# Peptides against a protein of PDB entry 6B9H: the designs that were tried, part 29

Target 1, 151 residues: chain A of PDB entry 6B9H
Amino acid sequence: AELCESLLTWIQTFNVDAPCQTVEDLTNGVVMAQVLQKIDPAYFDENWLNRIKTEVGDNWRLKISNLKKILKGILDYNHEILGQQINDFTLPDVNLIGEHSDAAELGRMLQLILGCAVNCEQKQEYIQAIMMMEESVQHVVMTAIQELMSK

## One batch from the design tools (peptide; made by RFdiffusion4, then SolubleMPNN)

Design b2_p13_3_s4 (from b2_p13_3, 4 letters changed)
Fold by OpenDDE base, seed 2:
Structure b2_p13_3_s4 (fold): chain B 151 residues (1-151), chain A 13 residues (1-13)
Amino acid sequence: as target 1 above (151 residues)
Amino acid sequence: SEAQEFLQALLAS
């Protein structure tokens, strides 16, 4: 999916410790959790991050468990910190991500993380970083942000 | 570009 590929490229700019080169690399949620910690380390603190299992392997049940925690974290962050600036009318199906590596649903998950980045305390830095990416990626990111902020 | 203009507006909001 175009959204997933563009947001994967965006995710790679965070230079997290976990491998993040492929769609499958993101399905266990570890990269996402590390990215969220970078976005807001006060909220997504070490205690929060430690709830995400790192040695998941191919266990789709553990992947789904991690993804559910991450999705909850994103939604709670939106409500508690961002003042519900992100519309959560369309939630990703974490079961499809964990069990089938569904790129479309993964794209929706990454889109929520994008929403966190462009609305967080350091949103200026993240928006400026996006402005330095390739034009084609910027366009997809723009569309994704617009969708999140629409009613 | 359209994306650049959008992102700039987002920065200003």
Scores: peptide ipSAE 0.727, ipTM 0.961, DockQ to the pose 0.938
Fold by OpenDDE base, seed 3:
Structure b2_p13_3_s4 (fold): chain B 151 residues (1-151), chain A 13 residues (1-13)
Amino acid sequence: as target 1 above (151 residues)
Amino acid sequence: SEAQEFLQALLAS
């Protein structure tokens, strides 16, 4: 829960168009997709973003469908662009996120997005932005980055 | 702080 709450605060700094105030707001994947596009718009381009359904509501099946696409995008980005700089040994369970709004698994998904940000072309700008956040958030982010790069 | 030092090192890498 601590990981999810801290990374939710981090995600909010991207100022995406979709609502991103609560854990529930993130479960359909729309915010995540918009954040990824900001991180690397050449890879996560408009065509990629358009594959994510925006009119999901409370349909957990549609949420899971979106989350599977997003997870695949993150993993492909890590292999093709980042050169496997982050570890994907333990993947988030997107079924638990979509159907049960599982905060722990959502935190793991956001952690993968964090990995994209701190290893992308603009990684220094994202690291500097994190350094301006609350100390408690910085500590959680540090731990999350260490976990990604230790394996 | 510990996190600041870590992030500074990461920034320099």
Scores: peptide ipSAE 0.725, ipTM 0.961, DockQ to the pose 0.909
Fold by OpenDDE base, seed 5:
Structure b2_p13_3_s4 (fold): chain B 151 residues (1-151), chain A 13 residues (1-13)
Amino acid sequence: as target 1 above (151 residues)
Amino acid sequence: SEAQEFLQALLAS
């Protein structure tokens, strides 16, 4: 999916420790958790990160468990810190991500992380970084942000 | 570009 591929490119700019070259690399949630910690280390602290299991391998049940924790963290962060409402009817299906590596649903998960980045305390820095990316990626990111703002 | 203008406006908000 176009959304997933563009946001994967964006995620790669964070230079996290976990492998993040393919869609499948993101399905265990480890990369996403490390990105969220970079976005707000006071909220997504080491204690929070330690709840995400590493070395998951191909165990889709463990992937789903991690993804559920991450999604909950994102929703709680939006409610408690950002003061924004997320439309529950458009939430990503983490079961499809964990079991089938569904790129469309993964794109929706990454879109929620994008929402955190462009609304957090360091939002200016993240927006400026996006402005330095390829135009095709910027366009997809713009559309993704617009969709979030319209909800 | 359209995206650049949007992101610039977002910075100003």
Scores: peptide ipSAE 0.725, ipTM 0.961, DockQ to the pose 0.901
Fold by OpenDDE base, seed 1:
Structure b2_p13_3_s4 (fold): chain B 151 residues (1-151), chain A 13 residues (1-13)
Amino acid sequence: as target 1 above (151 residues)
Amino acid sequence: SEAQEFLQALLAS
């Protein structure tokens, strides 16, 4: 999916420790958790990160478990810290991500993380970083942000 | 570009 591929490129700019080269690399949630910690380490602290299982292999049940925790963290962050600045009316299906590596649903998950980045305390830095990316990626990111903040 | 203008406006918000 176009959304997933563009946001994967964006995720790679965080230079997290976990492998993040392919869609499948993101399906266990470890990269996403590490990215969230970079976005707001006070909220997504080490205690939170340690709840994410790192050695899940191909176990889709463990992937889904991680993804559910991450999604909950994102939603709680939006409610408690960001004051519901982004919509959560259309949530990603983490079952499809974990079990089938569904790129469309993964894109929606990454979109929520994008929402955290462009609304967090360091949003200026993240927006400026996006402005340095390829135009095609910037366009997809723009559309993704607009969707999150619409209605 | 459209995206560049949008992101610039977002910075100003």
Scores: peptide ipSAE 0.726, ipTM 0.961, DockQ to the pose 0.903

Design b2_p13_4_s1 (from b2_p13_4, 6 letters changed)
Fold by OpenDDE base, seed 4:
Structure b2_p13_4_s1 (fold): chain B 151 residues (1-151), chain A 13 residues (1-13)
Amino acid sequence: as target 1 above (151 residues)
Amino acid sequence: SSEVKQFFQQLLQ
C-alpha cells in the first residue's frame, strides 16, 4: 500500500533501536512504541514502553496484544494530551496487522502516529523534517494528514 | 510541488 510504504519511510527517520526496514518489522508494534516514546517521552515513558513485549517472533497473538496496547496509548494520548486534535477516525484492524501483516491496516496505524507527531509539543520539528523528505513521500503524508483532520 | 510546500508551510503557522 502506498500509504504504508510512505509512512514506513517516515518512521525510519526516527532511527529507533528496533529493526524497521520492512512492513513485517512493524507488525509486532515495537518500532511504533519506540517512535511514540520519541514523540513524547513524558507520556510514553519507560513504564509505558515496558508493557510492550519485545521478544515476539512470529507469534501473531503477541503481536496483536502489543498493537492493542499501542492503539490504546495513541487514543489516550489524543484525549489526555492533544485535546482531541485528531478527530474521530476509522481505527486500524490490529488483528489483520498482527496475523496477516496487512499493509493497508498498518498504514492506518502509522497514520495515527503521524497525527501524534504533527500535533505534539515538537510538531514544528516533525513537520520540518517531513518537508525534507522525498517529494512523493511528502505528497502521501500531506494527504494522510488531511484525511486525519478533515473528519 | 507548490501544493505540498504550501500545505506544510500553512501547517507550520
Scores: peptide ipSAE 0.685, ipTM 0.947, DockQ to the pose 0.910
Fold by OpenDDE base, seed 1:
Structure b2_p13_4_s1 (fold): chain B 151 residues (1-151), chain A 13 residues (1-13)
Amino acid sequence: as target 1 above (151 residues)
Amino acid sequence: SSEVKQFFQQLLQ
């Protein structure tokens, strides 16, 4: 999916420790958890990150378990810190991500993380970083942000 | 594009 590929490129700018070159690399949630910690390390602290299992391999049940925790973290962050600035009426299906590597649903998960970045305390830095990306990626990101904020 | 640039500049406000 175009959304997933563009947001994968965006995720790669965070330079997290976990491999993040392919869609499959993101399905265990480890990259996403590390990105969230960079976005707000006070909220997504080490105690939170330690709840995400590493070395999951191809175990789709463990992937889904991680993804559920991450999604909950995003939703709680949106409510508790961002003051519901992100519309989460349509949630990604983490079962499809974990079990089938569904790129469309993964794109929606990454879109929620994008929403966290452009609304967090350091939103200015993340917006400026996006403005330095390829124009085609910027356009997809713009559309994704508009979708989050206009529903 | 101009549209994209303007969007992010407005978002920075």
Scores: peptide ipSAE 0.687, ipTM 0.948, DockQ to the pose 0.977
Fold by OpenDDE base, seed 3:
Formats: sequence, C-alpha cells, structure tokens
Structure b2_p13_4_s1 (fold): chain B 151 residues (1-151), chain A 13 residues (1-13)
Amino acid sequence: as target 1 above (151 residues)
Amino acid sequence: SSEVKQFFQQLLQ
C-alpha cells in the first residue's frame, strides 16, 4: 500500500537498531517500539520497551501480542500526554498485521506513530525532517496527518 | 508541491 511504503521510508529515518528494510521487518513490532522510544524516551522508557518480545521469528501470535502492546502504548500516550489529538476512529487490525503482514493495516499503525511524532514535544523537529523527504512521501504523510487530526 | 509546502508550514505554526 502507498501509505505503508511511504511511512516505511519515514520510519527508516529513525535509524533504529532493529532491521527495518521491508514490510515484514515491521510486523513483529520491534522497530515500532524502538521508534516510539526515540519519539518520547521518558514515556516509552526501557521498562516499556522490555515488554516487547524480541526474537519472535515467524511466530505470528507473538507478533500480535507485541502489536497489541504497541497499539495500547500509542493510545495511552495520545490520551495521557498528547491530550487525545489523534483521531482513533479507524484503528489498525493488529491480527492482520501479525498473521498476514497486511500492508494496509500496517500503514494505519505507522500512521498512528506518525501522529505521535507530529504532536510530541519534539514535533517541530519531526515536521522539519519530513519536509526534507521526497515530495511524493511528503504528500502521503500530509494526507495521513490530515486524517488523524480531522474531526 | 505548493500544497504540501503550505501544509507543513502551517503545521509548524
């Protein structure tokens, strides 16, 4: 999906330790967790990150477990820190991500992470970084942000 | 594009 591919490119700018070259690399949630820690290390601290299982391999049940924790973390962060600025009308189906590597649903998950980045304390830095990306990616990101912030 | 540029400039404000 266009959203997933564009946001994968965006995710790669974080330079996390976990492999993040393909859609499949993101399905276990490890990259997402590491990205969230970079966005707000005070909230997504080591204790939080340690709850995400590493070395899950192809175990889709473990992937789903991780993804559920990450989704909860995102929603809690939105509520507790960001003041519920993200529209959660269409939540990603983490079962489809974990079991089938569904790119459309993965895109929606990454969209929520994008929402965290553009609303956090360092939102100015993340927005400026997005503005330096390819125009095609910026356009997709713009649309994604508009969807998140729409009422 | 101009649309994208204007969007992010507004978002920075």
Scores: peptide ipSAE 0.684, ipTM 0.947, DockQ to the pose 0.983
Fold by OpenDDE base, seed 5:
Structure b2_p13_4_s1 (fold): chain B 151 residues (1-151), chain A 13 residues (1-13)
Amino acid sequence: as target 1 above (151 residues)
Amino acid sequence: SSEVKQFFQQLLQ
């Protein structure tokens, strides 16, 4: 999926501790949780991060459990901090991500994280970082942001 | 592209 691949490239710019080279690397939610902590460490604090299990392996049930917590965190952050600046009517199916590594649904999850980044306190820095990426990635990111803001 | 550049410049405002 084009959206997932472009946003995977974007996620890699955060230089988190967890492996983040492939779609499969993202399915346990650990990378996404670490990215969210970088976006807003006051909200996604150490106590929040400690609720995400790191030793998951290939256990799809544990993956789904982590992904559900992350999705809830994103939605709560949008409501409590961002003031509903992004649309959450079309939610990713975390069951398909955890059990089948569905790239399309993973792309939708990463799109929600993108929404957090471009609306958070440090939004200017994240937008400027996106402007330094490859043109093809910038175009996909632009479309993804437009979709979030238009709903 | 010019379209992409203009979009992100406007987003920064």
Scores: peptide ipSAE 0.684, ipTM 0.947, DockQ to the pose 0.917

Design b2_p13_4_s2 (from b2_p13_4, 4 letters changed)
Fold by OpenDDE base, seed 2:
Structure b2_p13_4_s2 (fold): chain B 151 residues (1-151), chain A 13 residues (1-13)
Amino acid sequence: as target 1 above (151 residues)
Amino acid sequence: SSEVKEFFLELLE
């Protein structure tokens, strides 16, 4: 999926410790959790990160468990910190991500993380970083942000 | 493009 591919490229700019080269690398949620901690370490603190299982392997049940925690964290962050500036009417299906590595649903999850980045305290830095990416990626990101902020 | 650039510039405001 175009959304997933572009946002994977964006996720890679965070230079997290976990492998983040493929769609499969993102399905256990570890990369996403580390990215969220970079976005807002006061909210997504070490206690929150410790709830995410790091040694998951191919266990799709553990993947789904992690993804559910991450999705909840994103939604809570939107409500408690961002003032619900992101449209969450259409949520990603974490079961499809964990069990089938569904790229379309993964793209929707990464889109929510994008929403956190462009609305957080350091939003200026993240927006400026996006403006330095390839134009094709910027266009996809623009469309994704527009969708998030529309209600 | 100009459209994309303008979008992000406005987002920075």
Scores: peptide ipSAE 0.682, ipTM 0.945, DockQ to the pose 0.915
Fold by OpenDDE base, seed 3:
Structure b2_p13_4_s2 (fold): chain B 151 residues (1-151), chain A 13 residues (1-13)
Amino acid sequence: as target 1 above (151 residues)
Amino acid sequence: SSEVKEFFLELLE
């Protein structure tokens, strides 16, 4: 999906330790967890990150478990820190991500992470970084942000 | 595009 591919490119700018070159690389949640820690290390601290299992392999049940924890973390962060600025009426189906590597649902998950980045304390830095990306990616990101923040 | 540029500039405000 266009959303997933554009946001994968965006995710790669974080330069996390985990492999993040393909859609499949993101399905275990490890990259997403590391990205969230970079966004707000005080909230997504080492104790939080340690709850995400590494070395998951192809075990889709473990992937789903990680993804559920990450989704909960995102929603809690939105409520507790961001003041519920993200419209979450359409949540990603983490089962489809974990079991089938569904790019559309993964895109929705990454969209929520995008919402965290553009609303966090360091939002200015993340927005400026997005403005340096390819125009085609910026356009997709713009649409994604508009969808999240519309009421 | 100008639309995209203006969007992010407004988001920075």
Scores: peptide ipSAE 0.680, ipTM 0.945, DockQ to the pose 0.922
Fold by OpenDDE base, seed 4:
Structure b2_p13_4_s2 (fold): chain B 151 residues (1-151), chain A 13 residues (1-13)
Amino acid sequence: as target 1 above (151 residues)
Amino acid sequence: SSEVKEFFLELLE
């Protein structure tokens, strides 16, 4: 999916420790968790990050468990810190991500992380970084933000 | 594009 591909490129700009080159690399949630910690380390602190299992291999059940925790963290962050509500209608299906590596649903998850970045304390820095990316990526990101902010 | 650039510039406001 174009959304997933563009946001994967965006995720790669964070230079996290975990491998983040492919869609499959993101399905266990470890990269996402590390990105969220960079976005707001005070909220997504070490205690939070330690709840994400790093050695899951191909165990889709463990992937889903991680993804559920991450999704909860994102939703809680939006509610508690950003003062935003995310419509449940557009929530990603973490089961499809964990079990099937569904790129479309993964894109939706990354879209939520994008929402955190462009609304966090460092939002100006993240927006400016996005403006330095390829135009095609910027366009997808723009659309993703517009969709997210309208729901 | 100008549309994309303008969007992010406005987002920075």
Scores: peptide ipSAE 0.680, ipTM 0.945, DockQ to the pose 0.897
Fold by OpenDDE base, seed 5:
Structure b2_p13_4_s2 (fold): chain B 151 residues (1-151), chain A 13 residues (1-13)
Amino acid sequence: as target 1 above (151 residues)
Amino acid sequence: SSEVKEFFLELLE
């Protein structure tokens, strides 16, 4: 999916420790957890990160377990820190991500992380970084942010 | 594009 491909490129700018070159690399949630820690290390602290299992392999049950924790963290962060309400009817299906590597649903998950980045304490730095990306990626990111604002 | 540039500039305000 176009959304997933563009946001994968955006995720790669964080230079996290975990491999993040393919859609499959993101399905265990480890990259996403490390990105969230960079966005707000006071909220997504080491204790939170330690709840995410790092040695998952191809176990889709463990992937889904990690993804559920990450989604909960994102929703709690939006409610407790950002003061934003997320439309529950459009939440990503983490079962499809973990079991089938569904790119469309993964894109929706990454879109929620994008929402955290452009509204966090360092939002100006993340917005400026996006402005340095390829125009085609910027356009997709713009549309994704606009969709979040309409929710 | 000019549209994209303007969007992010306004988002920075």
Scores: peptide ipSAE 0.680, ipTM 0.945, DockQ to the pose 0.890

Design b2_p13_4_s3 (from b2_p13_4, 5 letters changed)
Fold by OpenDDE base, seed 3:
Structure b2_p13_4_s3 (fold): chain B 151 residues (1-151), chain A 13 residues (1-13)
Amino acid sequence: as target 1 above (151 residues)
Amino acid sequence: SEEVKKFFQELLK
């Protein structure tokens, strides 16, 4: 999926500790959690991050458990901090991500994280960083942001 | 493209 591949490239710019080279690397939620902590470390603090299991392996049940926590964190952040600026009419299916590494659903999850980045306190810095990416990636990111903020 | 550039410039406002 084009959305997933473009946002994977975007995620890689965060240089998190966890492996983040492939779609499969993202399915356990660890990379996503570390990215969210970088976006807002006051909200996604160490206590929050410690709730995410790091030694998941191929256990899709543990992946889904992590992904549910990530999704809840994103939705709570949108409500409590961002003031409901993200359109969540279509939520990602974390079961498909955890069990099947579904790229389309993973793309939707990463899209929500993108929404956090472009609306957080450091939104200016994240937007400027996106503007330095490959033009083809920027186009996909633009479309993703437009979808998030549309009525 | 100019469309993409304009979009992010507006987003920075």
Scores: peptide ipSAE 0.702, ipTM 0.955, DockQ to the pose 0.983
Fold by OpenDDE base, seed 4:
Structure b2_p13_4_s3 (fold): chain B 151 residues (1-151), chain A 13 residues (1-13)
Amino acid sequence: as target 1 above (151 residues)
Amino acid sequence: SEEVKKFFQELLK
């Protein structure tokens, strides 16, 4: 999916420790958790990160468990820290991500993380970084932000 | 594009 591919490119700019080259690399949630920690390490601290299982392999049940924790973290962060500036009108189906590596649903999860980045304390830095990306990626990111904040 | 540039510039305000 176009959304997923563009946001995968965006995720890669965070330079996290976990592999993040393919859609499959993101399905266990480890990359996403590490990205969230970079976005706000005070909220997504080591205690939070330690709840995300590593070395998941192809275990789709463990993937889904991680993804559920991450989604909850994003929603809680939006409520507790961002003051619900991000609309959760369309939640990603983490079952489809974990079990089938569904790129469309993964894109929706990454879109929520994008929302965290452009509303967090260091949002200016993330926005400026996006402005340095390829034009086609910027356009998709713009649309994704508009969709998140349209309601 | 100018549209995209303008969007992110406004977002920075």
Scores: peptide ipSAE 0.703, ipTM 0.955, DockQ to the pose 0.941
Fold by OpenDDE base, seed 5:
Structure b2_p13_4_s3 (fold): chain B 151 residues (1-151), chain A 13 residues (1-13)
Amino acid sequence: as target 1 above (151 residues)
Amino acid sequence: SEEVKKFFQELLK
């Protein structure tokens, strides 16, 4: 999916410790949790990160468990910190991500993380970093942000 | 494109 591939490229700019080269690398939620901690380490602190299982292998049940915690964290962050600046009208299906590596649903999850980045305390830095990416990626990111803030 | 550039410039305001 175009959205997922573009946002995977964006996620790779965070240079997290976990492998993040493929769609499947993201399905266990570990990369996403590390990215969220970089976005706001005061909210997504070490105690929060420690709730994410790091050694899940191919166990789709453990993947789904992690992804549910990630999604809850994003939604709580949007409500408690961002003041509902992004719309969550279309939530990703974490079961499809964990069990089937569904790229479309993964794209929706990464879109929510994008919403956190462009509305957090360091939003200026993240927006400026996006402006340095390839134009094709910037266009997809623009559309994704518009969807979050306008619908 | 100019459209994309202008979008992010406005977002920075």
Scores: peptide ipSAE 0.701, ipTM 0.955, DockQ to the pose 0.917
Fold by OpenDDE base, seed 2:
Structure b2_p13_4_s3 (fold): chain B 151 residues (1-151), chain A 13 residues (1-13)
Amino acid sequence: as target 1 above (151 residues)
Amino acid sequence: SEEVKKFFQELLK
């Protein structure tokens, strides 16, 4: 999916420790958790990160468990810190991500993380970084932000 | 494009 591909490119700019080259690399949630910690380390602190299991391998049940925790963290962050500035009526299906590496649903998850970045305390830095990306990626990101901030 | 540039410039305000 175009959304997933563009946001994967965006995720790679964070230079996290975990491998993040493919869709499959993101399905265990470890990269996402590390990215969220970079976005707001006071909220997504070490105690929060320690709840995400590493060395998951191909265990889709463990992947889904991690993804559920990450999704919960994102939703709580939106409510407690961001003041619910993004629309979450269409949540990603973490079961499809964990069990089938569904790129479309993964794109939705990454879109929520994008929402955290462009609304957090350091939103200016993340927005400026996006403005330095390829035009085609910027267009997809723009559309994704518009969807999040509608209603 | 100018459309995309304008969008992010407004978002920075």
Scores: peptide ipSAE 0.704, ipTM 0.955, DockQ to the pose 0.917

Design b2_p13_4_s4 (from b2_p13_4, 4 letters changed)
Fold by OpenDDE base, seed 3:
Structure b2_p13_4_s4 (fold): chain B 151 residues (1-151), chain A 13 residues (1-13)
Amino acid sequence: as target 1 above (151 residues)
Amino acid sequence: SKEVKEFFQKLLE
């Protein structure tokens, strides 16, 4: 999926500790959690991050458990910090991500994280960083942001 | 593109 591949490229710019080269690398939620901590370390603090299991392997049940926590964190952040600025009419299916590495649903999950980045306290820096990416990626990111903020 | 550039510029406003 184009959305997933473009946002994977975006995620890689965060240079997190966890492997983040492939779609499969993102399915356990560890990379996503580390990215969210970089976006807002006061909210996604060490206590929050410690709730995410790091040694998941191929256990899709543990992946889904992590992904549910990530999704809840994103939704709570949107409500408590961002003031409901993100349109969540279509939530990602974390079961499909964890069990099947579904790229389309993973793209939707990463899209929500993108929403956090472009609305957080450091939104200016993240937007400027996106503007330095490949134009084809910028176009996909633009569309993704427009969808998040649309009525 | 022109569209993309303008979009992110507005987003920075």
Scores: peptide ipSAE 0.701, ipTM 0.954, DockQ to the pose 0.982
Fold by OpenDDE base, seed 5:
Structure b2_p13_4_s4 (fold): chain B 151 residues (1-151), chain A 13 residues (1-13)
Amino acid sequence: as target 1 above (151 residues)
Amino acid sequence: SKEVKEFFQKLLE
């Protein structure tokens, strides 16, 4: 999916410790958790990160468990910190991500993380970093942000 | 494109 591939490229700019080269690398939630900690380490602190299982292998049940925690963290962050600046009307199906590596649903999850980045305390830095990416990626990111802000 | 550049510039305001 175009959204997923563009946002995967964006996620790679965070240079997290976990492997993040393929769609499947993201399905266990570990990369996403590390990215969220970079976005706001005061909220997504070490105690929060420690609730994410790091050695899940191909166990789709453990993947789904992690992804549910990630999604809850994003939604709580949007409500408690961002003041509902983004709309969560269309939520990703974490079961499809964990069990089937569904790229479309993964794209929706990454879109929510994008919403956190462009509304957090360091939003200016993240927006400026996006402006340095390839134009094709910038266009997809622009559309994704517009969708979050207009729903 | 010009459209994309203007969008992110506005977002920075």
Scores: peptide ipSAE 0.701, ipTM 0.954, DockQ to the pose 0.916
Fold by OpenDDE base, seed 4:
Structure b2_p13_4_s4 (fold): chain B 151 residues (1-151), chain A 13 residues (1-13)
Amino acid sequence: as target 1 above (151 residues)
Amino acid sequence: SKEVKEFFQKLLE
C-alpha cells in the first residue's frame, strides 16, 4: 500500500536498533515501540518498552499481543499527553497486521505514530525532517496527517 | 509541490 510504503520510509529515518527494511519487519511491533520511545522517552520509557516481547519470530499471536499493547500506548498517549489531538476514528486491525502482514492496516498503525510525532514536544523537528524527504513521500504524509486531524 | 510545502509550513506556524 502507498501509505504503508511511504510511512515505512519515514520510520526508517528514526534509525532504530531493530530491523526496519520491510513490511514484515514491522509486524511484530518492536520497531514501532522503539520509534515511540524516541518520540517521547519520558512516556514510552524503558518500563513500557520492556512490556513488548522481542524475539517473536513468526508467532502471529505474540505479534498481535505486542501490537495491541502499542495501539493502547498510542491511544493513551493521545489522551493523557496530546489532549486527544489525534482522531482515532479509524483504528488499525492489529489481527490482520500480525497474522497476515496486511500492509494497509500496518499503514494505518504507522499513521497513528505519525500523529504522535507531529503533535509531540519535538514536533517541529519531526515536521522539518519530513520536509526534507522525497516529494512523493511528503505528499502521502500530508494526506495522512490531514486524515488524522480531519475531525 | 507548492501545496505540500505550504501545508507543512502552516503546520510549523
Scores: peptide ipSAE 0.701, ipTM 0.954, DockQ to the pose 0.943
Fold by OpenDDE base, seed 2:
Structure b2_p13_4_s4 (fold): chain B 151 residues (1-151), chain A 13 residues (1-13)
Amino acid sequence: as target 1 above (151 residues)
Amino acid sequence: SKEVKEFFQKLLE
């Protein structure tokens, strides 16, 4: 999916420790958790990160468990810190991500993380970084942000 | 594009 591909490129700019080259690399949630910690380390602190299991391998049940925790964290962050500035009526299906590496649903998850970045305390830095990306990626990101901030 | 540039410029405001 175009959304997933563009946001994967965006995720790679964070230079996290975990492998993040493919869709499959993101399905265990470890990269996402590390990215969220970079976005707001006071909220997504070490105690929060320690709830995400590493060395998951191909265990889709463990992947889904991690993804559920990450999704919960994102939703709580939006409610408690961001003041619900994004629309979450269409949540990603973490079961499809964990069990089938569904790129479309993964794109939705990454879109929520994008929402955290462009609304956090250092949103200016993340927005400016996006403006330095390829035009085609910027266009997809723009559309994704517009969807999040509608209603 | 101009559209994309203007979008992010407004987002920075």
Scores: peptide ipSAE 0.702, ipTM 0.954, DockQ to the pose 0.948

